# Peptides against a protein of PDB entry 5HB3, part 69

Target 1, 150 residues: chain A of PDB entry 5HB3
Amino acid sequence: RQMQDRCMSEYNQRIRNAPEGSIDPFRMACYKIIGRCDLSNRSLDGLQTDVNDWIWLQFNLARETDRSLELAGESYGLAELQASIREIGLKHFPKTAAEDTNGSFGMFFYLQILAGMFEQAIAYLYPFSYVDAVHFAIALTYYGLLRPVD

## One batch from the design tools (peptide; made by RFdiffusion4, then SolubleMPNN)

Design b1_p18_8_s3 (from b1_p18_8, 12 letters changed)
Fold by OpenDDE base, seed 2:
Structure b1_p18_8_s3 (fold): chain B 150 residues (1-150), chain A 18 residues (1-18)
Amino acid sequence: as target 1 above (150 residues)
Amino acid sequence: SEAKRKELLKELHEKLMS
């Protein structure tokens, strides 16, 4: 708690008072991750990251904690992340195999799996790769993660 | 293949950040 408070204090101070371009983006990232500062901004400005970094950050920032117990002033949970993934899917990923020109369907499948959207992920993958969809469905069913009845 | 993957990830990251 004390460490988090210090992180938040320093984060706020730097955001408000530091000259433009003088803030180390890695330091700010540390404050965000450790101190959970400014959770409304779930990106890392000034850092070169990829999709893996992005999704890692989202999961680290996501918490399944009651707002009353959250040490940060804001909360971001798995449900919000799942909603974000759905939105991203609608905007940036192919809906059908015919729309797939760059093979990006696999990435969206991956994001859905990471977010626990198993049924949706399998349903999405099926028209792109039947064999893979079946294999994943079998595996997920074996572990009790896929609920085709629901 | 690896280069293509890196390019795809970059493109997707840009889309995700937009």
Scores: peptide ipSAE 0.030, ipTM 0.602, DockQ to the pose 0.714
Fold by OpenDDE base, seed 5:
Structure b1_p18_8_s3 (fold): chain B 150 residues (1-150), chain A 18 residues (1-18)
Amino acid sequence: as target 1 above (150 residues)
Amino acid sequence: SEAKRKELLKELHEKLMS
């Protein structure tokens, strides 16, 4: 807690007082990740990032914590991440094979799997790749992550 | 190809960050 408070204090001080362009983006990223500062902004400005970096950050920031212990607006857990992925899926990923122009369905499948949205992931994958969906469903069932509906 | 994959990831990143 003491370390977290220190990180938060330093983060806020730098955001407010540091000259433009003088802030080390990596240091600020450390404060965000370790200190959980400004969780409403779940991006790393000034850094070259990709989808893997984005999802890694989301998982690091998403914690199953008691919301009563967090400041207002700083609660972000797996449920919120899953909701975000659903929203992103609706906006930016193909819904049918006919809409798939660049093969991005695989990435959305990947994101859903990472977020533990197994049933939805399989359901989504099925119309794009029947064989892969079935194989993945079998594997998930084997590990107890997917339960067949009665 | 690896190049195509990287390009796709970049495009998706831009969409995800928007």
Scores: peptide ipSAE 0.033, ipTM 0.609, DockQ to the pose 0.687
Fold by OpenDDE base, seed 4:
Structure b1_p18_8_s3 (fold): chain B 150 residues (1-150), chain A 18 residues (1-18)
Amino acid sequence: as target 1 above (150 residues)
Amino acid sequence: SEAKRKELLKELHEKLMS
């Protein structure tokens, strides 16, 4: 808590007082990740990021057990991440094989798997690759991760 | 913010589709 408070203080100070363009984005990222500052903004401004960076950040920020300790409006857990991924999928990823022009279905499948959306991931993958969907389903079942009835 | 999130998602999509 003390560390969080310190990070929050420094974060706010820099946001408010630092000249535009003078803020070290890496430092700000550290405050966000370690101090959980400004969780409403789950992005790394000023940094070149890709999907891996984004998803890594989301997982680091997602804390189910600490939700009650977070400020109002800053709660972010796995459920919210899953909702985000679902939204991304609806907007930006192919829903059918016919819509897949760039093979991006695999990325969305990957994101769902990372987020623990196993049932949805398998269901999504199925129309693109039946064989792969079955293999993943078997593997997920083996590890007790797949709940097909839910 | 939600707006920033949407922007990031769009950027990510563009990168993924490239």
Scores: peptide ipSAE 0.026, ipTM 0.501, DockQ to the pose 0.067
Fold by OpenDDE base, seed 3:
Structure b1_p18_8_s3 (fold): chain B 150 residues (1-150), chain A 18 residues (1-18)
Amino acid sequence: as target 1 above (150 residues)
Amino acid sequence: SEAKRKELLKELHEKLMS
């Protein structure tokens, strides 16, 4: 607890008082990932990141623990991550093959699979690639990950 | 191509972080 409080204090002090461009972005990343500081902002400023880095960060910040034990005062778990992915999908990814201009449907499928949204992922993939959707459905069923529709 | 892939990932990252 003392360490957590100290990390939070240092993080807040630096973010407020440090000259622009002088903050070590890796140090700030450590405060966020290890110290769980400022979890409402799940980005790493000043670092070269891509979608893979983003999703990695989201999973590392997510906790499937008792929220009462969260020292950061903010809760973020798998459910919140899944909600975020759903929202991103609605805003930024094609809904149908006709809307697909850059082939990004595969990335959204990938994100859903990583987040354990298997049924939704298959349903999403189906209109883009029937064959692939069927194969993934078979595989997911084989491993006991795809749930029957109730 | 790899260049196109990187461009796509960059665009997606910008969208995801917005």
Scores: peptide ipSAE 0.035, ipTM 0.618, DockQ to the pose 0.669

Design b1_p18_8_s4 (from b1_p18_8, 13 letters changed)
Fold by OpenDDE base, seed 2:
Structure b1_p18_8_s4 (fold): chain B 150 residues (1-150), chain A 18 residues (1-18)
Amino acid sequence: as target 1 above (150 residues)
Amino acid sequence: MEKVRKEELKKLHELLTS
C-alpha cells in the first residue's frame, strides 16, 4: 500500500509538473504497473509495444477487488478486459476463415484463452483450425474449464 | 464443474497478474 501510494504520487507529480519531453517513459511505465495509476489509460505512452506487451499490461492492471472500495473509473477487472478483447476482436481480427489474409486468427484465439473466454475461443478457432480447436476443447474440458452442452 | 471453472480461472488470473 505504501509503495502504491508513492507510485501514484510520483506518477501524478510528473504528469502535472514535468517539462514536456522530459518524462522517462520507462519510469512512468513502472509507476503505472506497480501503482495501477490512471486506469483510464491502459497504455504505455512513449514505448514501442506489441500485442503481447499490451495484453500483459492489461492483466497486470486488472484486479478482482471489491468494487465498492474503488473510486469511479478505477474499477478494472477481468470482465472489463474480456470486453476489451471482444471489441478488439470485432475491429481487428478476421471473423471467418474467408476473411483471414494474414493468419492473425491465432492471436485472437490466444487473447481469448488468456482471458478465460474458452467457449468463445474454441468457437472462434474451429473454422480456422478444426484439429487445434478439438484438441484445445478436449484439454479445456478435461480441466473443467470448457462448458459442454448440457 | 462451474465451481471448478471459476477456481481455475481465478488461478489463471492470479498467475497472469503476478
Scores: peptide ipSAE 0.007, ipTM 0.325, DockQ to the pose 0.028
Fold by OpenDDE base, seed 1:
Structure b1_p18_8_s4 (fold): chain B 150 residues (1-150), chain A 18 residues (1-18)
Amino acid sequence: as target 1 above (150 residues)
Amino acid sequence: MEKVRKEELKKLHELLTS
């Protein structure tokens, strides 16, 4: 708690008081990750990141904590992450094979798998690639991660 | 193929962080 408070203090101080252009984005990233600072902005500003970096950050920021102990508006756990992925999917990824002009369906499938949204991931993949969906379903079932609907 | 993938990933990242 002391470390988190210190990170948050430093983060806020730098955002407010640092001269324009003087902020080290890597340092700010460290504060954000360690201190879970500014959870409303779950990105690494000033850094060139890819989707893997983004999802990695989301998982690092996500915590299953007692919501009663968190500051108002700073609750971010797995459920919120999954909700974010759903929202992103609705806005930015193809819903059908006919809409897939860029072949981006695989990335959304990947994000859902990482977030433990196994049933949704398989359901999503199925119309794009039947064979792959079946293979993943078999594997997920084998490891007890996919719940068969009775 | 690799260049195209990187550009697509970059665009996707921009969309995800916007």
Scores: peptide ipSAE 0.018, ipTM 0.468, DockQ to the pose 0.696
Fold by OpenDDE base, seed 4:
Structure b1_p18_8_s4 (fold): chain B 150 residues (1-150), chain A 18 residues (1-18)
Amino acid sequence: as target 1 above (150 residues)
Amino acid sequence: MEKVRKEELKKLHELLTS
């Protein structure tokens, strides 16, 4: 807690008081990651990041904590991450194979799997790749991760 | 091929962060 508080303090101080162009984005990233600072902005500003970096950050920031102890707007757990992934899916990923022009369906499937959205992931993958969907379903069932509807 | 993948991922990241 002490470390987190220090990170938050430094983060806020730099955001507010640092001269323009003087902010080290890597240092700010460290504060964000370690201190879970500014959870309303779950990105690494000033850094060239990709989807893997983004999702890694989301999981790093996500915590199952007593929501009553978190500041308003600072609650970010697995449920919120899953909600974000759903939203992103609706906005930016193909819903059908006919809409898939760049093969991005695999990335959305990947994101859902990482977030534990196994049923949704399989359901999503099915129209794009039946064979892969079945194989993943079998594997997920084997490990007790897929909840088949009775 | 790896460079192409990185560019695609970058584009996707831009979409995800917008």
Scores: peptide ipSAE 0.018, ipTM 0.471, DockQ to the pose 0.655
Fold by OpenDDE base, seed 5:
Structure b1_p18_8_s4 (fold): chain B 150 residues (1-150), chain A 18 residues (1-18)
Amino acid sequence: as target 1 above (150 residues)
Amino acid sequence: MEKVRKEELKKLHELLTS
């Protein structure tokens, strides 16, 4: 708790008071990750990041905490992350194989798997790659992660 | 909250299309 409070304090002080160009983005990233600072902004400003960095950050920031203990509007858990992935899928990824020009379906499948959206991931993958969808379905069923609808 | 989410989605789109 003391460490988190210190991170929050330092983060807020630097954001508000640091001279322009004096902010170390790596240091700010450390405060953000460790202190879970400013959950409304789930990005690492001033750093070159890719999709893997983004999703890694989302999972690091996501916590199942008692909503009563969090400041209003700063709750971020798995459900919110899953909702974000659904929205990303609807806006930025192909819905059919005919729409897929660059093979980006695999990335969306990957994001859904990471977020535990197994049924949706398999359903999405099936029209793009039947064989892969079946293999993943078998594996997920074997580990009890996929619940077939009776 | 919605505006922030839109900005994050834009950033992700940029990352995915770069």
Scores: peptide ipSAE 0.017, ipTM 0.447, DockQ to the pose 0.058

## One batch from the design tools (peptide; made by RFdiffusion4, then SolubleMPNN)

Design b1_p19_1_s1 (from b1_p19_1, 9 letters changed)
Fold by OpenDDE base, seed 3:
Structure b1_p19_1_s1 (fold): chain B 150 residues (1-150), chain A 19 residues (1-19)
Amino acid sequence: as target 1 above (150 residues)
Amino acid sequence: SEKKKKVEEFWNEVAKAES
């Protein structure tokens, strides 16, 4: 608790008072990832990141720990991440094959799978590739990950 | 390769927009 309180204090002090660009971005990243500071901002400012880094960050910030153990008062779990992924899908990814201009549907499918959104992932993939959707559905069912849909 | 690059670029744009 003392460590977390100290992290929060230092984070707040630095973010408010330090000149722009003077703070080590890696240190700030440590405060965010380890100290769970300012989870509402799920980005790493001042760092060069790619999509893999973004995915990694989202999943690491999405902790399935008991909210009561998070002293920072901010909670971000898998459910919130899944909600974010749904919103990302609605905003950025094609809904139909006709809308797919860059072949990005597979990436959104993959993202949903990573987030454990198996039923939604299969449902999403189905209109793009029937065969692939069926194969994944069979595999997921075999491993007990896909729930029957009424 | 070209398709892969386009998809990666798209993802990077999405990631930036959502960060």
Scores: peptide ipSAE 0.221, ipTM 0.792, DockQ to the pose 0.866
Fold by OpenDDE base, seed 2:
Structure b1_p19_1_s1 (fold): chain B 150 residues (1-150), chain A 19 residues (1-19)
Amino acid sequence: as target 1 above (150 residues)
Amino acid sequence: SEKKKKVEEFWNEVAKAES
């Protein structure tokens, strides 16, 4: 808590006093991840990131802490992350094999799996790759992560 | 692979759009 308060104080001070673009992106990342500062902004400007970096950041920001301990407006959980992934999928990723121009369906499948959206992930993958969908379904079922269809 | 690069490029576009 003391560390978090310190991070918040420093973050706010820098946001107010530092020229735009002068803040170290890594330091900003630390304030977000450790200090839970300004969670409404989930991007790290000035850093080169890939999908793994993005998802790692989202998971860290979506860390379920007792919401009662978080500042008002600074709550971001797994549900919100899942919603974000869903929205990204709807906007940017192919919905059918016919729409797949770049072979990006696997990436969206990957994101859904990481976010615990197992049923949706399998359902999404199925029209793109039947065999892969079945394999993953079997595996997820074995580990109790996929609910059996009645 | 070339395919991997294309997918990564696609993600960069998505990330840019969502930023």
Scores: peptide ipSAE 0.340, ipTM 0.868, DockQ to the pose 0.598
Fold by OpenDDE base, seed 5:
Structure b1_p19_1_s1 (fold): chain B 150 residues (1-150), chain A 19 residues (1-19)
Amino acid sequence: as target 1 above (150 residues)
Amino acid sequence: SEKKKKVEEFWNEVAKAES
């Protein structure tokens, strides 16, 4: 708690008082990740990042924090991440096999699995690859991650 | 493979757009 409060204070001070471009982007990243500062902006400005870095950041920011301890009123948990993934899917990924020109359906399937959206992931995969969807459904059921519909 | 490169490029574009 003391470390988080200190990070928030330093982050706010630097945003307000530092000249544009004078702040070390790595330091700002530390404040965001450790201090959970400015979670509405889930990008690392001034850093060259790839998709793996983006995924890593989203999962690290999506922590179940006791709402009672987040003084900043910004809550970003797994539910918010899952909502964001749904929006990304609607905007950028094919909905049907006929729309899939780049073979990107597997990437969205993978992203949904990482986020624990198992039922939605299987439902999404089914029209692209029936066989793969069935195999994953069996595996997920075996590990207790997919609830069988009675 | 060419397919892998295309998929990676697509992901990078998505990440950039959502960032």
Scores: peptide ipSAE 0.213, ipTM 0.794, DockQ to the pose 0.758; fails the geometry check
Fold by OpenDDE base, seed 4:
Structure b1_p19_1_s1 (fold): chain B 150 residues (1-150), chain A 19 residues (1-19)
Amino acid sequence: as target 1 above (150 residues)
Amino acid sequence: SEKKKKVEEFWNEVAKAES
């Protein structure tokens, strides 16, 4: 708690008062990840990042803990992450095989699986690969991860 | 593979756009 409070204080101070470009981007990243500062902005400005970094960041920022136990004033949980992923899907990923020019559907499927969006992942995969969708559905059901859609 | 590279490139673009 004390560390988080310190991080938040420093973050707020620096983001408001420091000259542009003068703040160490790695330090800012630490404030975000450890201090849970400014969770509405889930990016690492000033750092060269790739997709793996982005994925890592999203999942680290999304806490699966009870919000009542969150020490930070801001909360960002799995539900919010899932909502973001849905939005990403709507914006960037193909909806059908006919729209798939890059073969990127698998990446979105993977992302949904990582986020525990199992039902949606299977539903998404179905039009691209019926066989794969069925196999994953069976596996997920076996492990109790896939629930019937109401 | 070429396909993998294309997918990765696309994914990087998405990540950039969402950052």
Scores: peptide ipSAE 0.207, ipTM 0.786, DockQ to the pose 0.798

Design b1_p19_1_s2 (from b1_p19_1, 9 letters changed)
Fold by OpenDDE base, seed 1:
Order: structure tokens, then C-alpha cells, then sequence
Structure b1_p19_1_s2 (fold): chain B 150 residues (1-150), chain A 19 residues (1-19)
């Protein structure tokens, strides 16, 4: 708690007093991850990040705290992350093979798998690659991650 | 591969729009 309070104090002081862009992006990342400062902004400005960095950050910023202890407006857990991924998918990723111009469907499949959205991931992949969808479905079922429908 | 670079560029665009 003391460390978090200190991080929050330092973060607020730097945001107020430091010229724009003068703060080390890695230091800002530390304030967000360790200090949980300014969690409403889930991007790391000034850092070149890929999809793996993005999803890693989202998982770290997501709270495993009991929802009952969180103020309704500040709760961001796995469910909220899954909702965010769903919205990103609906907005940016191809919905059908005919809409796939750059082969990005695999990236959205990957994000859904990482977020534990297994059934949705398989359903999404199926129209793009039947063979791959079946193989993943078999594997996920074997490990008990996909519930077979009777 | 060229395809991997295109997918990376696509993600960069997505990330920019979601930030």
C-alpha cells in the first residue's frame, strides 16, 4: 500500500509538472503496472508495442480482485477484457473469409484463445480454415478447455 | 515474411484507433 501510494503521488506529480513527452515511457509503464496509476489509459504512449505486448499489458492491468470490493466504475477483470477483445474484433477484424484482405483473422483467433474465449475462437476460425478449427477444437477438448456439445 | 509485416501493420493501426 505504501508503495502504491508513493507511485500514485509520483505519477501525479510528474503528469502535472513534467513537459509532455519528457517522462520515460518505461517509467510510465512501471507506474501503470506496479502502481496501478491511470488505469483508464491502457495504452503505453511512446513505446512501440506489438499484439503480444498489448495483451500482456491488458492481463496485468486486469484486476483479480473481488468485484464486491471494487467501485462499479473501476472494475476491470477478465470479463471486461473479453468484452474489449470482442469489441475490437467486431470493429476491426474480418468476419468472413471474403472480408479477409490481409490474413489478420489468425491474430484475432490468437487474442480470443489467450483471453480464454475458446468456443468463440473456434467458431470464428471455422469459416476461415476448417482444418485448423477442427485441429484446435480436438486439442482444446482433449485438455478440457472446450466443452463438447451432445 | 511480407504477410507477417502486413499483419503487424494492421495491428498497429488497430492499436492506434483503440488508444
Amino acid sequence: as target 1 above (150 residues)
Amino acid sequence: SKKAEEVKKFWDEVAREES
Scores: peptide ipSAE 0.332, ipTM 0.866, DockQ to the pose 0.621
Fold by OpenDDE base, seed 4:
Structure b1_p19_1_s2 (fold): chain B 150 residues (1-150), chain A 19 residues (1-19)
Amino acid sequence: as target 1 above (150 residues)
Amino acid sequence: SKKAEEVKKFWDEVAREES
């Protein structure tokens, strides 16, 4: 608790007083992960990152614990992460095979799977690759991860 | 592969726009 409070204090101070780009990205990450500071901004500027780095960060920011047990004033859980992924999908990823120009559909499928959005992932993959969608659906069902969509 | 690089570039664009 004390450490978290300190992180919050330092974060607020630095955000207000530090020149843009002067804060070490690692330190910024610490403030976000440990201090739960400014969870609405889930990106780390100044670092060369890929999709795996991004999703790793999102999972570190997301807490599965009861929000009532969180000491920070801000909370970001799996539901919020899933919502973010949905929004990213709506904005950037192809909706159908006809819209796919670069084969990025697999990346969005990947993100959905990692976030536990299994039903949505399968539904999304289906128009791009029927065979793959069926195979994944079978596997997910076998492990009790896929639920019937109402 | 060429495709992998294209997807990577695509993600970079997405990440930029979402930041």
Scores: peptide ipSAE 0.322, ipTM 0.863, DockQ to the pose 0.613
Fold by OpenDDE base, seed 3:
Structure b1_p19_1_s2 (fold): chain B 150 residues (1-150), chain A 19 residues (1-19)
Amino acid sequence: as target 1 above (150 residues)
Amino acid sequence: SKKAEEVKKFWDEVAREES
């Protein structure tokens, strides 16, 4: 695509020639989201963001498209996003109630649910809140989203 | 509110490390 080629050219030129922090962060975000430039960097520098902004960005970048259509040669799908969330969980989030100091377990549960990691989300929540885990499991099962465990 | 701010701060730290 001519537009994508232009975006890549402009992006590369700005990265090489502009001092750090001088580029409009919103413009850079546009190059990333619309132009699919530098998808290896999945953050938005210079913008105030929260967890919802992060997950929104990840879903926008996670395209289930043919790699042959990506001129930049970069592809990132749902599976890779799920893997990233898993890794983030292992590194940063509490694994047991005893490790929970700030109540962040709910955020990780939330991220897993959004990413469609339902079985893992329920399994994760269970040791923190049995009752909540059961309720979510019932709801997810009702909608056909939770698969039976062997 | 305070707990929410703590969780937000926690995420900011996570995001910084993952960037």
Scores: peptide ipSAE 0.295, ipTM 0.845, DockQ to the pose 0.600
Fold by OpenDDE base, seed 2:
Structure b1_p19_1_s2 (fold): chain B 150 residues (1-150), chain A 19 residues (1-19)
Amino acid sequence: as target 1 above (150 residues)
Amino acid sequence: SKKAEEVKKFWDEVAREES
């Protein structure tokens, strides 16, 4: 609690007093990840990130802390992350094999799998690669992660 | 691979737009 309070205090002080762009992006990342400060801003400005960095950050921010224990009053959980991934998919990723120009469908499949969106991931992959979709479906079913639709 | 680079570029564009 003391550490979180200190992080929030320092974060708020820096946001108010520091010139724009003068704050170390890594320090801001620490305040977000450790201090859970300003969770509404999910981007790390000034850091070069890839898809793995992005998803790692989202998972760290999406900690299911009991809403009652989150001092910041901001709740960002797995459901919100899943919603974000869905939105990103709808906006940017190919919806059909015919729309696939760069083979990015695999990345969206990957993001959905990481976020636990197993049924949606398989359904998405199916029109792009039937064989792969079936293989993943079998594997996910074996581990009890995919509910077979009776 | 060339394909991996293309996918990386695609993500960079997505991330830029979502940010």
Scores: peptide ipSAE 0.322, ipTM 0.862, DockQ to the pose 0.574

Design b1_p19_1_s3 (from b1_p19_1, 9 letters changed)
Fold by OpenDDE base, seed 4:
Structure b1_p19_1_s3 (fold): chain B 150 residues (1-150), chain A 19 residues (1-19)
Amino acid sequence: as target 1 above (150 residues)
Amino acid sequence: SEKKKKVEEFWNKVAKEES
């Protein structure tokens, strides 16, 4: 708790007072991840990151904790991550097989699965690959992860 | 594979835009 509070304090101070570009990007990343500062901005400015880094960051920021126990003024949980993923899907990924030029549907399917969006993932995959969608649906149901549609 | 490369390239682009 003390460390988190300190990180938050330092983050806020540096954001307000430090000259642009003077702050170590890695330190800022630590403030964001550990201190959960400025969770609305889920980027690591000043760092060269790839897709794996991006995915890692999103899931680390989206902590599934009892919000009542969170000391941070900002909350970003799984629900918020899922909302973000939905938006990403709407913006960037094909909606139908006819729109799929790069074969990227699988990546979005995978992203949804990682985020626990099982029903949506299956529904998304279905028009691209019926067989795969059915197999995943069976598996997810077997493990109790897929909920029946009411 | 070429397909894998294309998907990766696309995903990297998405990640960059959403960062």
Scores: peptide ipSAE 0.209, ipTM 0.789, DockQ to the pose 0.787
Fold by OpenDDE base, seed 2:
Structure b1_p19_1_s3 (fold): chain B 150 residues (1-150), chain A 19 residues (1-19)
Amino acid sequence: as target 1 above (150 residues)
Amino acid sequence: SEKKKKVEEFWNKVAKEES
């Protein structure tokens, strides 16, 4: 708690008082991740990032904690992340095999699985690969992660 | 593989846009 308070204080001070571009982006990243500062901005400005960094950041920022326990008053949890993933899917990923020009459906499937969106992931995969969808459905059901729909 | 590389490039583009 003390560390978090310190991070928030320093983050706010630097954002208000530091010249633009003068703040160490790695330090700002630490304040964001550890201190939970400014969670509405889920980007790391000034850092070269790839897809792995993006995924890692989203999941680390999305904490499954009681919102009442958040010191910063900001809440970003798994539900919000799942909503974001859904939106990303609608905007960027193919809806049918006919729309799949780059073979990117698997990546969106993977992202949904990581986010615990199991039913949606299977439903999404099914029109692209029936065999794979059934395979994953069986596995997820075995581990109690997928509820059979009547 | 070449296909995997294309998918990664696509995803990197998406990630950048959503950041």
Scores: peptide ipSAE 0.212, ipTM 0.792, DockQ to the pose 0.761; fails the geometry check
Fold by OpenDDE base, seed 1:
Structure b1_p19_1_s3 (fold): chain B 150 residues (1-150), chain A 19 residues (1-19)
Amino acid sequence: as target 1 above (150 residues)
Amino acid sequence: SEKKKKVEEFWNKVAKEES
């Protein structure tokens, strides 16, 4: 808590007083990840990141902390991340096999699996690859992650 | 391999837009 308070204080002070772009990107990353500062902006400006870095960041920021303990006044947990993933899906990913021009359906399936959206992931995959959807459904059911339908 | 690269490029674009 002391570290978070310090990070938040320094972050707010630097945003107010520092020239734009003068703050060390790595320090800003620390404030965001550890201090949970400015969670509305889930990017690391000034750092070169790849897809894996982006995914890692989203999951690290999406911590289920007791809202009463979040000093930053911003709540961003798994539910909010899942909501964001749903929005991303609606905006950018194909909804049917006929719409799939780039073969990107697998990436969205993977993202949903990572976020624990198992039922939605299988339902999404089914029209693209019946065989794969069935295989994943069997595996997820076996491990108790997917509830079977009667 | 070319298909994988295209998918990766697409995903990178999405990630940038959502960041």
Scores: peptide ipSAE 0.219, ipTM 0.793, DockQ to the pose 0.820; fails the geometry check
Fold by OpenDDE base, seed 3:
Structure b1_p19_1_s3 (fold): chain B 150 residues (1-150), chain A 19 residues (1-19)
Amino acid sequence: as target 1 above (150 residues)
Amino acid sequence: SEKKKKVEEFWNKVAKEES
């Protein structure tokens, strides 16, 4: 906890007192990832990032722990990540093949699978590729990951 | 929220780069 408190103190001090852009963005990333500082901001400001970096960050920040043991006083779990992915999907990804101009449906399908949103992933993929959706559904069912349809 | 805004900005950037 001593380290955690120090990280939080330094983070807050730097955010308040340092000129914009003067703080080492890598150090700030360390405060976020290791120190769990300011988990409400799940981006790496000042760093060049891509989709893979974002995915990596989200899953690293998402912790399935007893929230009462979170020393930072902030928590972010899989449920919150899933909610975020759902929202991102609604805003930024195609909902039908007709809307798909960039072929990005596969990326969103992949994101949902990574986040354990299996039923939603299959349902999403279905209008884009019936055959693929069925094959993935069979595979997921085989591994006990897809809920049976009543 | 601020966190959602940043995520949106990120995806907007990604979308632009992929275009």
Scores: peptide ipSAE 0.089, ipTM 0.673, DockQ to the pose 0.065

